# Ledger of designs, part 104: peptides against a protein of PDB entry 5JNO

Target 1, 112 residues: chain A of PDB entry 5JNO
Amino acid sequence: MVAKFQPPPEYQLTAAELKQIVDQSLSGGDLACRLLVQLFPELFSDVDFSRGCSACGFAAKRKLESLHLQLIRNYVEVYYPSVKDTAVWQAECLPQLNDFFSRFWAQREMED

## One batch from the design tools (peptide; made by RFdiffusion4, then SolubleMPNN)

Design b1_p27_3_s4 (from b1_p27_3, 11 letters changed)
Fold by OpenDDE base, seed 3:
Structure b1_p27_3_s4 (fold): chain B 112 residues (1-112), chain A 27 residues (1-27)
Amino acid sequence: as target 1 above (112 residues)
Amino acid sequence: MLNLSGLTPSQQRAILETLAELEEELL
């Protein structure tokens, strides 16, 4: 018996909210990127916000940490159960997340 | 639609453009 992961209240999405994001997504990887924006908008800002899980500690400003990835994966699994397989998660979703996040900040670095 | 109200217009545009770029690569 395996316990189901439960996100902190700060990152809890209703079924309706999640479905709305899914309806705009073309794939599991695309969904993961959209979830990253919705759950962690502070990662895309030069300003640090007080938003976050105090029990999990400080999150790096310009890095995707294990907590971010775990929360996103949990939601992606609802509509793409295949990502429960770590190999599938690493092949289909992680590259998309990393590319999205790195491209965003690469653009910002060139502007300043 | 994505909820981007907490971000500046410049940040919002950058996010949407980056998403669109990646989606084009998936086609």
Scores: peptide ipSAE 0.607, ipTM 0.931, DockQ to the pose 0.734
Fold by OpenDDE base, seed 2:
Structure b1_p27_3_s4 (fold): chain B 112 residues (1-112), chain A 27 residues (1-27)
Amino acid sequence: as target 1 above (112 residues)
Amino acid sequence: MLNLSGLTPSQQRAILETLAELEEELL
């Protein structure tokens, strides 16, 4: 048996919060990107801080891990049930997430 | 509206600009 997945408290959105993000989204992929920012702002932190502090050993990871993607997908499914199909998720949402995340960091690298 | 309060102004701008670019491509 599999228990119903519940996000950790840090990543729990109310229905109102989620709806607000949905209302600003143009598609499931767009919603996914907005959820990425909302749920995981730490993924957008500048890595220069990580490199600048040898004493603290801080190292930011620029990776979208399975847990990140699963949490986002769970919320997207609420309004876009079709993403329950892995093929749809991989065609409609995952490329948008990767493009968004990649472009963001590409821009940051060019600012140096 | 997206809550970007935990990010620096430059990060906020970069996020919004990147989102706008992708959204434009989706239209």
Scores: peptide ipSAE 0.607, ipTM 0.931, DockQ to the pose 0.755
Fold by OpenDDE base, seed 5:
Structure b1_p27_3_s4 (fold): chain B 112 residues (1-112), chain A 27 residues (1-27)
Amino acid sequence: as target 1 above (112 residues)
Amino acid sequence: MLNLSGLTPSQQRAILETLAELEEELL
């Protein structure tokens, strides 16, 4: 018996909240990117302190970790069950997430 | 719409612009 993954309370979305995000999404990959922003806004915040402190690890927070990806995938699967296939997830959603996240920070680098 | 209340206006714009770019590439 394998237990289903349960998101922490701070990352719980109601059916209505999830549907609202889905209604604004054009694809599974697009939904994944929107979920990234909704669930983890802290990944998009500028931390000026991180620039001056290499030892404190603040700069290391600009990463998409396994937990982030798993949480997003769980929600995407609700409306795009094909992403239960790892090959589909890696082809359709993961590249979109990486491109979105990297492009965002590339823009911020140019503006700073 | 996305809840971006915890982010600055410039951060919000950057997010929305980046999303729009990727969405355009998917069409």
Scores: peptide ipSAE 0.609, ipTM 0.931, DockQ to the pose 0.786
Fold by OpenDDE base, seed 4:
Structure b1_p27_3_s4 (fold): chain B 112 residues (1-112), chain A 27 residues (1-27)
Amino acid sequence: as target 1 above (112 residues)
Amino acid sequence: MLNLSGLTPSQQRAILETLAELEEELL
């Protein structure tokens, strides 16, 4: 028996918080993108205080890791149970997440 | 509305614009 994954406390959304995000979402993929922003705003920041900063020359990798995707998927499943199917997750949500994240940083790279 | 308080105004705008762009493509 494998215990159900529980997100760390800092990434725990209440039912009300999740519903608020869902109400603003047009699809499962859109919801996933909004959850990415809500749960991991640090991924959209140029400054990493945990290991470094712009002043010290350190910048965290701008990549979506498995843990990020896992947490997002768990929340998306609440309102879009179909994403429990990996094929659906990979077709409907992952492309949206990757496009959103890559477009954001592509735009930022052009500004600098 | 998304909680973007930890980000700069520029970052916030970029996020919202990117989201809007993708949402338009879904329609």
Scores: peptide ipSAE 0.607, ipTM 0.931, DockQ to the pose 0.747

Design b1_p27_4_s1 (from b1_p27_4, 15 letters changed)
Fold by OpenDDE base, seed 1:
Structure b1_p27_4_s1 (fold): chain B 112 residues (1-112), chain A 27 residues (1-27)
Amino acid sequence: as target 1 above (112 residues)
Amino acid sequence: MDEHFEQLIQQILAALEAGETKVDATA
């Protein structure tokens, strides 16, 4: 049997916290974006640590990693079970996540 | 989160809810 994925303690949401976010969401994609902001505020930080140093992981800090996406998907599935289908996830949620994240940083870069 | 950050987040969320999304190939 394949073990069910469990989020790390620092990324755990209570049922009440998740419900609050869901109540503010109009769709699975919208919920995914709101979860991105709530779970991973560090991805939206302007903190620049040695931009020219590959060893510090600067470049990776502005990317949505597989772990981020998997965690978000797991929570979205609670209220939108259809995203268990990879095709649905890739059509309804993933594009909105990427668009949201890209728009954020594009706007921030224009403000610099 | 500062006020500017929150405003930007809300603006982007509103745009997405209105269907103003971009097509991307990331999976």
Scores: peptide ipSAE 0.344, ipTM 0.776, DockQ to the pose 0.070
Fold by OpenDDE base, seed 4:
Structure b1_p27_4_s1 (fold): chain B 112 residues (1-112), chain A 27 residues (1-27)
Amino acid sequence: as target 1 above (112 residues)
Amino acid sequence: MDEHFEQLIQQILAALEAGETKVDATA
């Protein structure tokens, strides 16, 4: 039996919090993007911590990791059960997440 | 998050909802 994914405590949303985000969303893909912003504001920050040492100046690449995507998918599934199908997730949510994230950083790079 | 950030987020979300051309990216 595969254990159900449990989000880290810092990324747990209450039903009320999730509903608030859902109320602002027009689709599963839109919900996914809004969840990305709400759950992981650190991914949109110019300040990056180095792996194991913030003082060494090493910065990890800004990317969406599997853990981020899995957590977002789990919340999206609550209101859009169809994304349990990997094909639906890859067609409806992943492209929007990637597009949103890329557009954000592309714009920020233009401003720098 | 500052107002500029929020505005950018909303603009991008609106563009995606409107069906703007997608950007290739890895995630």
Scores: peptide ipSAE 0.342, ipTM 0.770, DockQ to the pose 0.071
Fold by OpenDDE base, seed 2:
Structure b1_p27_4_s1 (fold): chain B 112 residues (1-112), chain A 27 residues (1-27)
Amino acid sequence: as target 1 above (112 residues)
Amino acid sequence: MDEHFEQLIQQILAALEAGETKVDATA
């Protein structure tokens, strides 16, 4: 028996919270992007801890990791079961996520 | 989230929605 995936407590959404995001979404790709913003606001922060903390040496990375994508996909699947198919996920959601994330940082860089 | 951040997020989302194909939940 394979245990069902359980997100870490800090990324756990209630049914009501998820429904609220879904109600604002027009597609699975749109939902994925909205989940990205809601679940991982730290990915959109320009705070550079490496500059301010010489002791810890922490460097923030602007990258979508596998765990981020997996968590988002798990929630998207609740309302869009078709994304259980990897081909659908890669065609409909991943391009939207990557484009959204890239556009965000491209715009932020132009504003510096 | 500050106002500028929220505006940027909404603008990008709107742009993507205008060009994306809606996925059927059962497809």
Scores: peptide ipSAE 0.352, ipTM 0.764, DockQ to the pose 0.070
Fold by OpenDDE base, seed 5:
Structure b1_p27_4_s1 (fold): chain B 112 residues (1-112), chain A 27 residues (1-27)
Amino acid sequence: as target 1 above (112 residues)
Amino acid sequence: MDEHFEQLIQQILAALEAGETKVDATA
């Protein structure tokens, strides 16, 4: 039997926490970006950060990795079930995540 | 998060929302 994906403890959101983020979101893509910020603040830091997660390991600096995307997608699916379709996820959420992340660092580079 | 960071995040989110394109329905 195949095991169902479960987020590491440090990335687990309660229903109430997720709802708070959803209430601020206007779309699945928007929700995805907000989840990115809330779940992975280390990706927006100038210093390397490790939470000691045995499943996550060391995250590449300023990189959106598969685990990050999978975790975000799992939470987005709760309120936007259509993203279970990979084509929808790739068209609606992934571009926004990439654009958001790129724009953040582009702006930071201009300020530094 | 500091105030500047939060403001930057909100600005970027707003920009993406303004330019967001809807996904076409499946064929």
Scores: peptide ipSAE 0.349, ipTM 0.768, DockQ to the pose 0.062

Design b1_p27_4_s2 (from b1_p27_4, 12 letters changed)
Fold by OpenDDE base, seed 4:
Structure b1_p27_4_s2 (fold): chain B 112 residues (1-112), chain A 27 residues (1-27)
Amino acid sequence: as target 1 above (112 residues)
Amino acid sequence: MDEHFDALISQILAALEAGRTRVDATA
């Protein structure tokens, strides 16, 4: 049996914190997007652009990595157990996360 | 869905701006 995924301490939410986010959420996909913002505000910041490719100006932080997605999925599963099914996760949550994140940066690029 | 995303993005942008403003005010 594979050990339970344990989030790093800096990304550990209490039950109360998670419930507060859930109460604001309209769906599992919406919850996923809200968790993305709450857990990883650094992904929405321009601070570390200099650490990325000097030619393209993109930092590694402008992508959702496996660790980010795994953490979000684990929290979403608490209130939406159906996302334990990979097909459900890929149909209901993952597209919304990607669309939301890409739309955010698309708008920011237009403002620059 | 697009309208919902736009609203959420606007909230994030507003929060970021508020944060920058506070930092600038203390500089």
Scores: peptide ipSAE 0.312, ipTM 0.736, DockQ to the pose 0.251
Fold by OpenDDE base, seed 1:
Structure b1_p27_4_s2 (fold): chain B 112 residues (1-112), chain A 27 residues (1-27)
Amino acid sequence: as target 1 above (112 residues)
Amino acid sequence: MDEHFDALISQILAALEAGRTRVDATA
């Protein structure tokens, strides 16, 4: 049997921490974006870690990977069970996550 | 939603700038 997804220890939120984020959220999609910022602040940093090393994975910092999305979805499901349906997740949360992340880097590009 | 995203992005950018300023002042 395949084990249920468990978040890595460094990405575990307490019930109180999650509730605080939920209290600031207007919707499931908004909650997803706020979780993205809280769980993965490193994705919003422009520090270049790849100087002289092509294997450091710096390029991955500009991408939302499966692990990021799965972890966010697991927390969103606690307060918005409807996102357990893949169609709902793809319609309500994924587009907002992608738009938010893309807009952030577009704005950073304009400041440079 | 666009206005909401812009506000959140501005907050993140401000926090990043504050972090850089703090590091520079401590050095």
Scores: peptide ipSAE 0.315, ipTM 0.736, DockQ to the pose 0.219
Fold by OpenDDE base, seed 5:
Structure b1_p27_4_s2 (fold): chain B 112 residues (1-112), chain A 27 residues (1-27)
Amino acid sequence: as target 1 above (112 residues)
Amino acid sequence: MDEHFDALISQILAALEAGRTRVDATA
């Protein structure tokens, strides 16, 4: 049996921190996007970032990796249990995450 | 949804610019 996934300490949110983000969210998909920004600000910066975590390193600045998506999904599930269903996650959250992230970098490319 | 994303993107960009300005002024 495989142990249940736990986020690395660097990416752990308290109940109060998560509640604050949820209170500003309009939907599960919106919550996912806000979590992306809060948990992984390095994905939105041109500056190299390191948190000294041996388990959650990243190589591509402009790519949403499996670990990023897994952490976000785990937090979204707390308030939107339906995303435990992979079909719901892929229909309601993943498209919004991808669209939001791609739109951000498209905007940055226009400004540079 | 598009308008909502645009608002969030603008907020992030503004925050990043403010951060860069602080670094440039301090260094």
Scores: peptide ipSAE 0.313, ipTM 0.736, DockQ to the pose 0.233
Fold by OpenDDE base, seed 3:
Order: structure tokens, then sequence, then C-alpha cells
Structure b1_p27_4_s2 (fold): chain B 112 residues (1-112), chain A 27 residues (1-27)
């Protein structure tokens, strides 16, 4: 038997929440990027944002990990079943996620 | 798509700035 994947409680979206994000999305790739922002706001935080916390020692992580991507993919599949195909996921969603995330930090670097 | 991403990025940056301001004000 294969273990069923369960999202951590912190990253569990209701059907209504997911639908709201989908309604704002232009494509599967766009949906993936919006999910990235909604699920993992900590990936967009910098040291200045965390300045109020002296105990956490937080440093902004600027790399998307496999678990982040898998969780996003699971939600995208609900409305875009084609991403169950790894080739489609790699062609339509992964490049957009990486480009979006890279552009965000590139822009932040220019503004600092 | 690029222009759309830029708009979304701008929204995130604005939200982050608002958050930093609140933290600084309450600290």
Amino acid sequence: as target 1 above (112 residues)
Amino acid sequence: MDEHFDALISQILAALEAGRTRVDATA
C-alpha cells in the first residue's frame, strides 16, 4: 500500500480558498505562482521584514524545495489534471514558478 | 504573463513594506 500524502495543517487549503485563487488565475502556471505566494509567504520575506524577531535567526530562503513544489502541484492538479503528467508539469508550471520567484528577488535586489 | 507577474510582485512588495512598518511601529 502507498502512503497517502497529507499536507501539513499549516498548508491545508479549503475548497473555497482554492477556488478563490483559481478564479484569479489565468493558467495553471499562474495558479502555481499564486499558490506559492499564498502557501509560503515566508519565502518572500527578507531580513528586514524579520527584524522584529531577534530569537528566530531567520534568513530568507531563496530556493524552492521539492516539498514546496509537490504541495503546489497537488493543488494545481485539482483544476488542471494535465499536470499529473510530469512532462506537462515541467513544461508549463515549473518554469513559471522559477521565473516568478527569481524575478521577485531580482527586483528586490534592484530596489535595495 | 511577464506584466502580470510584475503586478503580482508589486503587490507582494507593497504588502511586505506594510508589514515591516507595523512591526517597526510596535517594537
Scores: peptide ipSAE 0.315, ipTM 0.737, DockQ to the pose 0.232

Design b1_p27_4_s3 (from b1_p27_4, 12 letters changed)
Fold by OpenDDE base, seed 2:
Structure b1_p27_4_s3 (fold): chain B 112 residues (1-112), chain A 27 residues (1-27)
Amino acid sequence: as target 1 above (112 residues)
Amino acid sequence: EQEAFDALIQQILAALENGETKVDATA
């Protein structure tokens, strides 16, 4: 038997905190993007370690990893149970997350 | 700056809600 996934303490949201984000969301995909910003502010840091140290793994810090996606999905499922279906998750949430993250950094690159 | 960050976030969210072209999903 596999235990139910529990978020690490640093990424735990209270019911009230999650509800606040949900109240601002119009869809599961929208909620996913808002959760991305709230849970992982480090992914949006403007610090570029790659310029001074290629071994620092800066490129990895600018990627949406499986753990990030799983954590977001777990919270989205609370209010949008349909995303438990992988096909729904891939059609409704993943594209928006990818677009959101890509657009963010594209804009930042344009400003520099 | 935090204000600029917040503004950018809202702009991107709005653009996605408007149904602009989406990239293929990756996980």
Scores: peptide ipSAE 0.477, ipTM 0.830, DockQ to the pose 0.069
Fold by OpenDDE base, seed 3:
Structure b1_p27_4_s3 (fold): chain B 112 residues (1-112), chain A 27 residues (1-27)
Amino acid sequence: as target 1 above (112 residues)
Amino acid sequence: EQEAFDALIQQILAALENGETKVDATA
């Protein structure tokens, strides 16, 4: 028996919250990107150190991991069932997510 | 800062909606 994927409590969205994001979305790929921002704001934040911790040399890894992608896909498929097909997910959503994330940090790099 | 962040997000989303996507092997 295969266990069903369950989102961690900190990444659970209510139906109303999800619908609000969907109402702002124009496509499955667009929805995926908006979910990325809403679910994982930590991926878009700079690492802040106190004045006494600048020597830590810590830099947060900025990458999309399997858990991030799986969570996003689970919510996207509620309104775009076609992404249940892996080929559709890989063609319509994954490129959008990767491009969005890359563009964000590329732009931030230019501004810093 | 939040305003600038929101503006950047919207700008990127708009750019992607124009078909500016790349094929990526990330999974």
Scores: peptide ipSAE 0.467, ipTM 0.830, DockQ to the pose 0.068
Fold by OpenDDE base, seed 5:
Formats: sequence, C-alpha cells, structure tokens
Structure b1_p27_4_s3 (fold): chain B 112 residues (1-112), chain A 27 residues (1-27)
Amino acid sequence: as target 1 above (112 residues)
Amino acid sequence: EQEAFDALIQQILAALENGETKVDATA
C-alpha cells in the first residue's frame, strides 16, 4: 500500500486556517492562488529560503516546484474534490497558479 | 511594504477572477 500524502509540519494548516482562506475564495483556482501566498511567502521575496525542509528545494528561488503544487492541491481537494482529477487540476488550478505567479514577478520587475 | 504587497496580491487575484488570464500552456 502507498501511504497517504501528508504535508510537512511547516506547511500544515488547521481546519480553521484553511476555512478562513476558503471563505475568501471564489473558486478552486482562486483558492489555489491564495494558498500559494499563505503557504510559501518565501517565493515572493528576494531572500533565500529559510525553512529547514530539504525536500522543498532551496535552489529554485522563483519557481513553482512539484512539492509546492502538490501541497496546494492537497488543500484545494478538501473543498473542491473535483481537482483529484488531474485534468480538472490542470484546467482549473494550474493555469491560474502559473499566471498569478508570473504576474507577480512581472510587476516586481517593472518596479525595479 | 506589506501593504503594497497585499494590494498587488489582491489586484492580481481580481484580474484572474475576471478572466484576464493567459492562454493555457501545454502540460
């Protein structure tokens, strides 16, 4: 048997914390973007990763990696079970995550 | 700084909610 995915302690949200984010979200994709900001603030700064999780990948400073996406998807699935389908995840959440992240850094580059 | 960050985040989220997204890439 394959063990069920469990987020690292550094990226665990309580039910109340998740509910708060969900209450501000209008869709699964919107929720995904909000989770991105809340879970991984280090991806939105020029500072190197400060967390101790070796599996999170310290090398990619401005890149959404597999672990980031997996963690976000794990929480999105709680309120949007349809994203368990990879096709739905790729259609509803991944494009918004990528666009959100790209738009953020595009704006930051304009301000430099 | 945090206020500016929050404002930018909200602006981007609003843009995405309004359908102002790029063409989906192959994945």
Scores: peptide ipSAE 0.465, ipTM 0.824, DockQ to the pose 0.066
Fold by OpenDDE base, seed 4:
Structure b1_p27_4_s3 (fold): chain B 112 residues (1-112), chain A 27 residues (1-27)
Amino acid sequence: as target 1 above (112 residues)
Amino acid sequence: EQEAFDALIQQILAALENGETKVDATA
């Protein structure tokens, strides 16, 4: 058996915090998008942060990585256990996340 | 600026909730 995924401390939500987000959500996909914004505000920042080597000036790209998606999925599963099925996750949540993230940056690029 | 950010987030969420989504094949 693979050990249960444990979120990094900085991304740990209490039951109350998660419930507040759930109460605002209309679906699993909606919840996923709201979690994306709440958990990873840095992904929506105009400031690029160094990744790996600060001396080389390499900045992280604006993309949803596996760790982000896995963490979101773990929280969504609490209230929408059907997303434990990969097919459901890929049909109901993942497209919503990608569309939300893409729309955000598309809009921001139009404003710059 | 934060208010504008929040408004944009809410607008996008509302659009997605209303089915205004793009099909993304990326897994």
Scores: peptide ipSAE 0.474, ipTM 0.830, DockQ to the pose 0.069

Design b1_p27_4_s4 (from b1_p27_4, 11 letters changed)
Fold by OpenDDE base, seed 4:
Structure b1_p27_4_s4 (fold): chain B 112 residues (1-112), chain A 27 residues (1-27)
Amino acid sequence: as target 1 above (112 residues)
Amino acid sequence: MDARFDALIAQILAALEAGETRVDATA
């Protein structure tokens, strides 16, 4: 048997919250991107006070870590069970997440 | 999908400008 996925409290979505996001999503990849925004707003800010260097003041590296991707995938699987297949996840969701995240920071760099 | 990305990015930027700690991706 597989243990039930239990995200940290700060990343726990109610059924209603998840349904609301799903209703605005056009695909699994789109849903993944919306979940990224909803769950991890800190990834879109310049400074992360919790993970940043307290001595030098530098922000943590701008990256999508394995935990972020795992949490997103678990929620996407609720409505798109096919992403349980790693090949499907890597073909339909992961590229969308990477493109979206990269596009965001590329735009922010141009504004500086 | 490009248009969807742009819309989401715009929402994030608007939230940051407003000093919000969370972004409503369903808006």
Scores: peptide ipSAE 0.390, ipTM 0.854, DockQ to the pose 0.768
Fold by OpenDDE base, seed 2:
Structure b1_p27_4_s4 (fold): chain B 112 residues (1-112), chain A 27 residues (1-27)
Amino acid sequence: as target 1 above (112 residues)
Amino acid sequence: MDARFDALIAQILAALEAGETRVDATA
């Protein structure tokens, strides 16, 4: 049988932590955005420890990669099993994640 | 605009300004 996806230890949430986030969420997409903030605060940081380096992966810092999305989806499906369907995930969660993340950086650019 | 997104963004910005390494996603 295919092994169930397990997040790395640094991204492991307890049942209580997940429940707390769920209690603040109004939908699967909303939960996804809150999980993005909770799991990956580094994606919202403007600290350029690799500023000026075109070959050190600096450009990847402001992108939602497949691993980020997979980890978020893993937690969302606990309370919203329908996101196991890729069509539902792409309709309900991905657009909100991308919109939220883009809005954040758009606002940061305006403040600079 | 989604008011929930604005609230989350405000929380993130406040945490960053305070030098926090983690952001509380619970309002």
Scores: peptide ipSAE 0.391, ipTM 0.852, DockQ to the pose 0.735
Fold by OpenDDE base, seed 1:
Structure b1_p27_4_s4 (fold): chain B 112 residues (1-112), chain A 27 residues (1-27)
Amino acid sequence: as target 1 above (112 residues)
Amino acid sequence: MDARFDALIAQILAALEAGETRVDATA
C-alpha cells in the first residue's frame, strides 16, 4: 500500500501563501512555474545543494526530479483539479515547467 | 506565457545578483 504523498514541512505552503501565488497566475502552467520558483529556489542557484531534508534525498543539479514535480502538482490541483488527470498534467503543466526551467538556464549560460 | 516567463527569469536573476536566497514569485 502506497501512502498518499505529503510534502515535507519545509515545502508546506499555507492557504494564504498559495492564494498569493495563485492571484498572480494566469493558468495552471503559469502557477506551476511560480510554485517551482517559490518552493525550490536552490534549483536556480549555482550554490552546491545541501541536504536539508531526508525525504528529498540527493537532488541532481539543474534537474527537475519526480519529487519536485509531484509537490508542484499537488498544489496546482487545489485550484486546477483537472490536472489530477495525468494526460492533462502532461499536456498543460509539464511542458511549461520544462520550458521555463530550460529557458532560465539557457539565459544564465549566455550571461556567463 | 513567454512574456511571463521572461519576467520571472528577470526577477530571479536580479535576486541572485542582489544575494537574495529566495525570489518572490508574486510580483
Scores: peptide ipSAE 0.383, ipTM 0.850, DockQ to the pose 0.839
Fold by OpenDDE base, seed 5:
Structure b1_p27_4_s4 (fold): chain B 112 residues (1-112), chain A 27 residues (1-27)
Amino acid sequence: as target 1 above (112 residues)
Amino acid sequence: MDARFDALIAQILAALEAGETRVDATA
């Protein structure tokens, strides 16, 4: 048997919480962006990310690291199993995540 | 890409301004 993915406690979502996010999502990419907001609020503030998850290691501000993406992908796969295919993940989810995250910080720069 | 992203960004910014530590992405 293959071991199931177990996210760090800080990023553990219940089935009900995940379903709530899914119900508001229009696609796998949309779900991924919503998960980004829910799982990693520290990425949207000036607070150091390393305080949120020791397993993530050192990270530059305003960067999406591989571990962030992997955690999001594992949740997206529950309702969009097609993203198990790396090509689908890279075509449908990654561009939206990067675009969404970049747009946020672009707007933050305008307000500061 | 999606217009909903702009809404989510607005929600995040509003939450940050209010001093909130978490944003509800289901709104």
Scores: peptide ipSAE 0.386, ipTM 0.851, DockQ to the pose 0.804

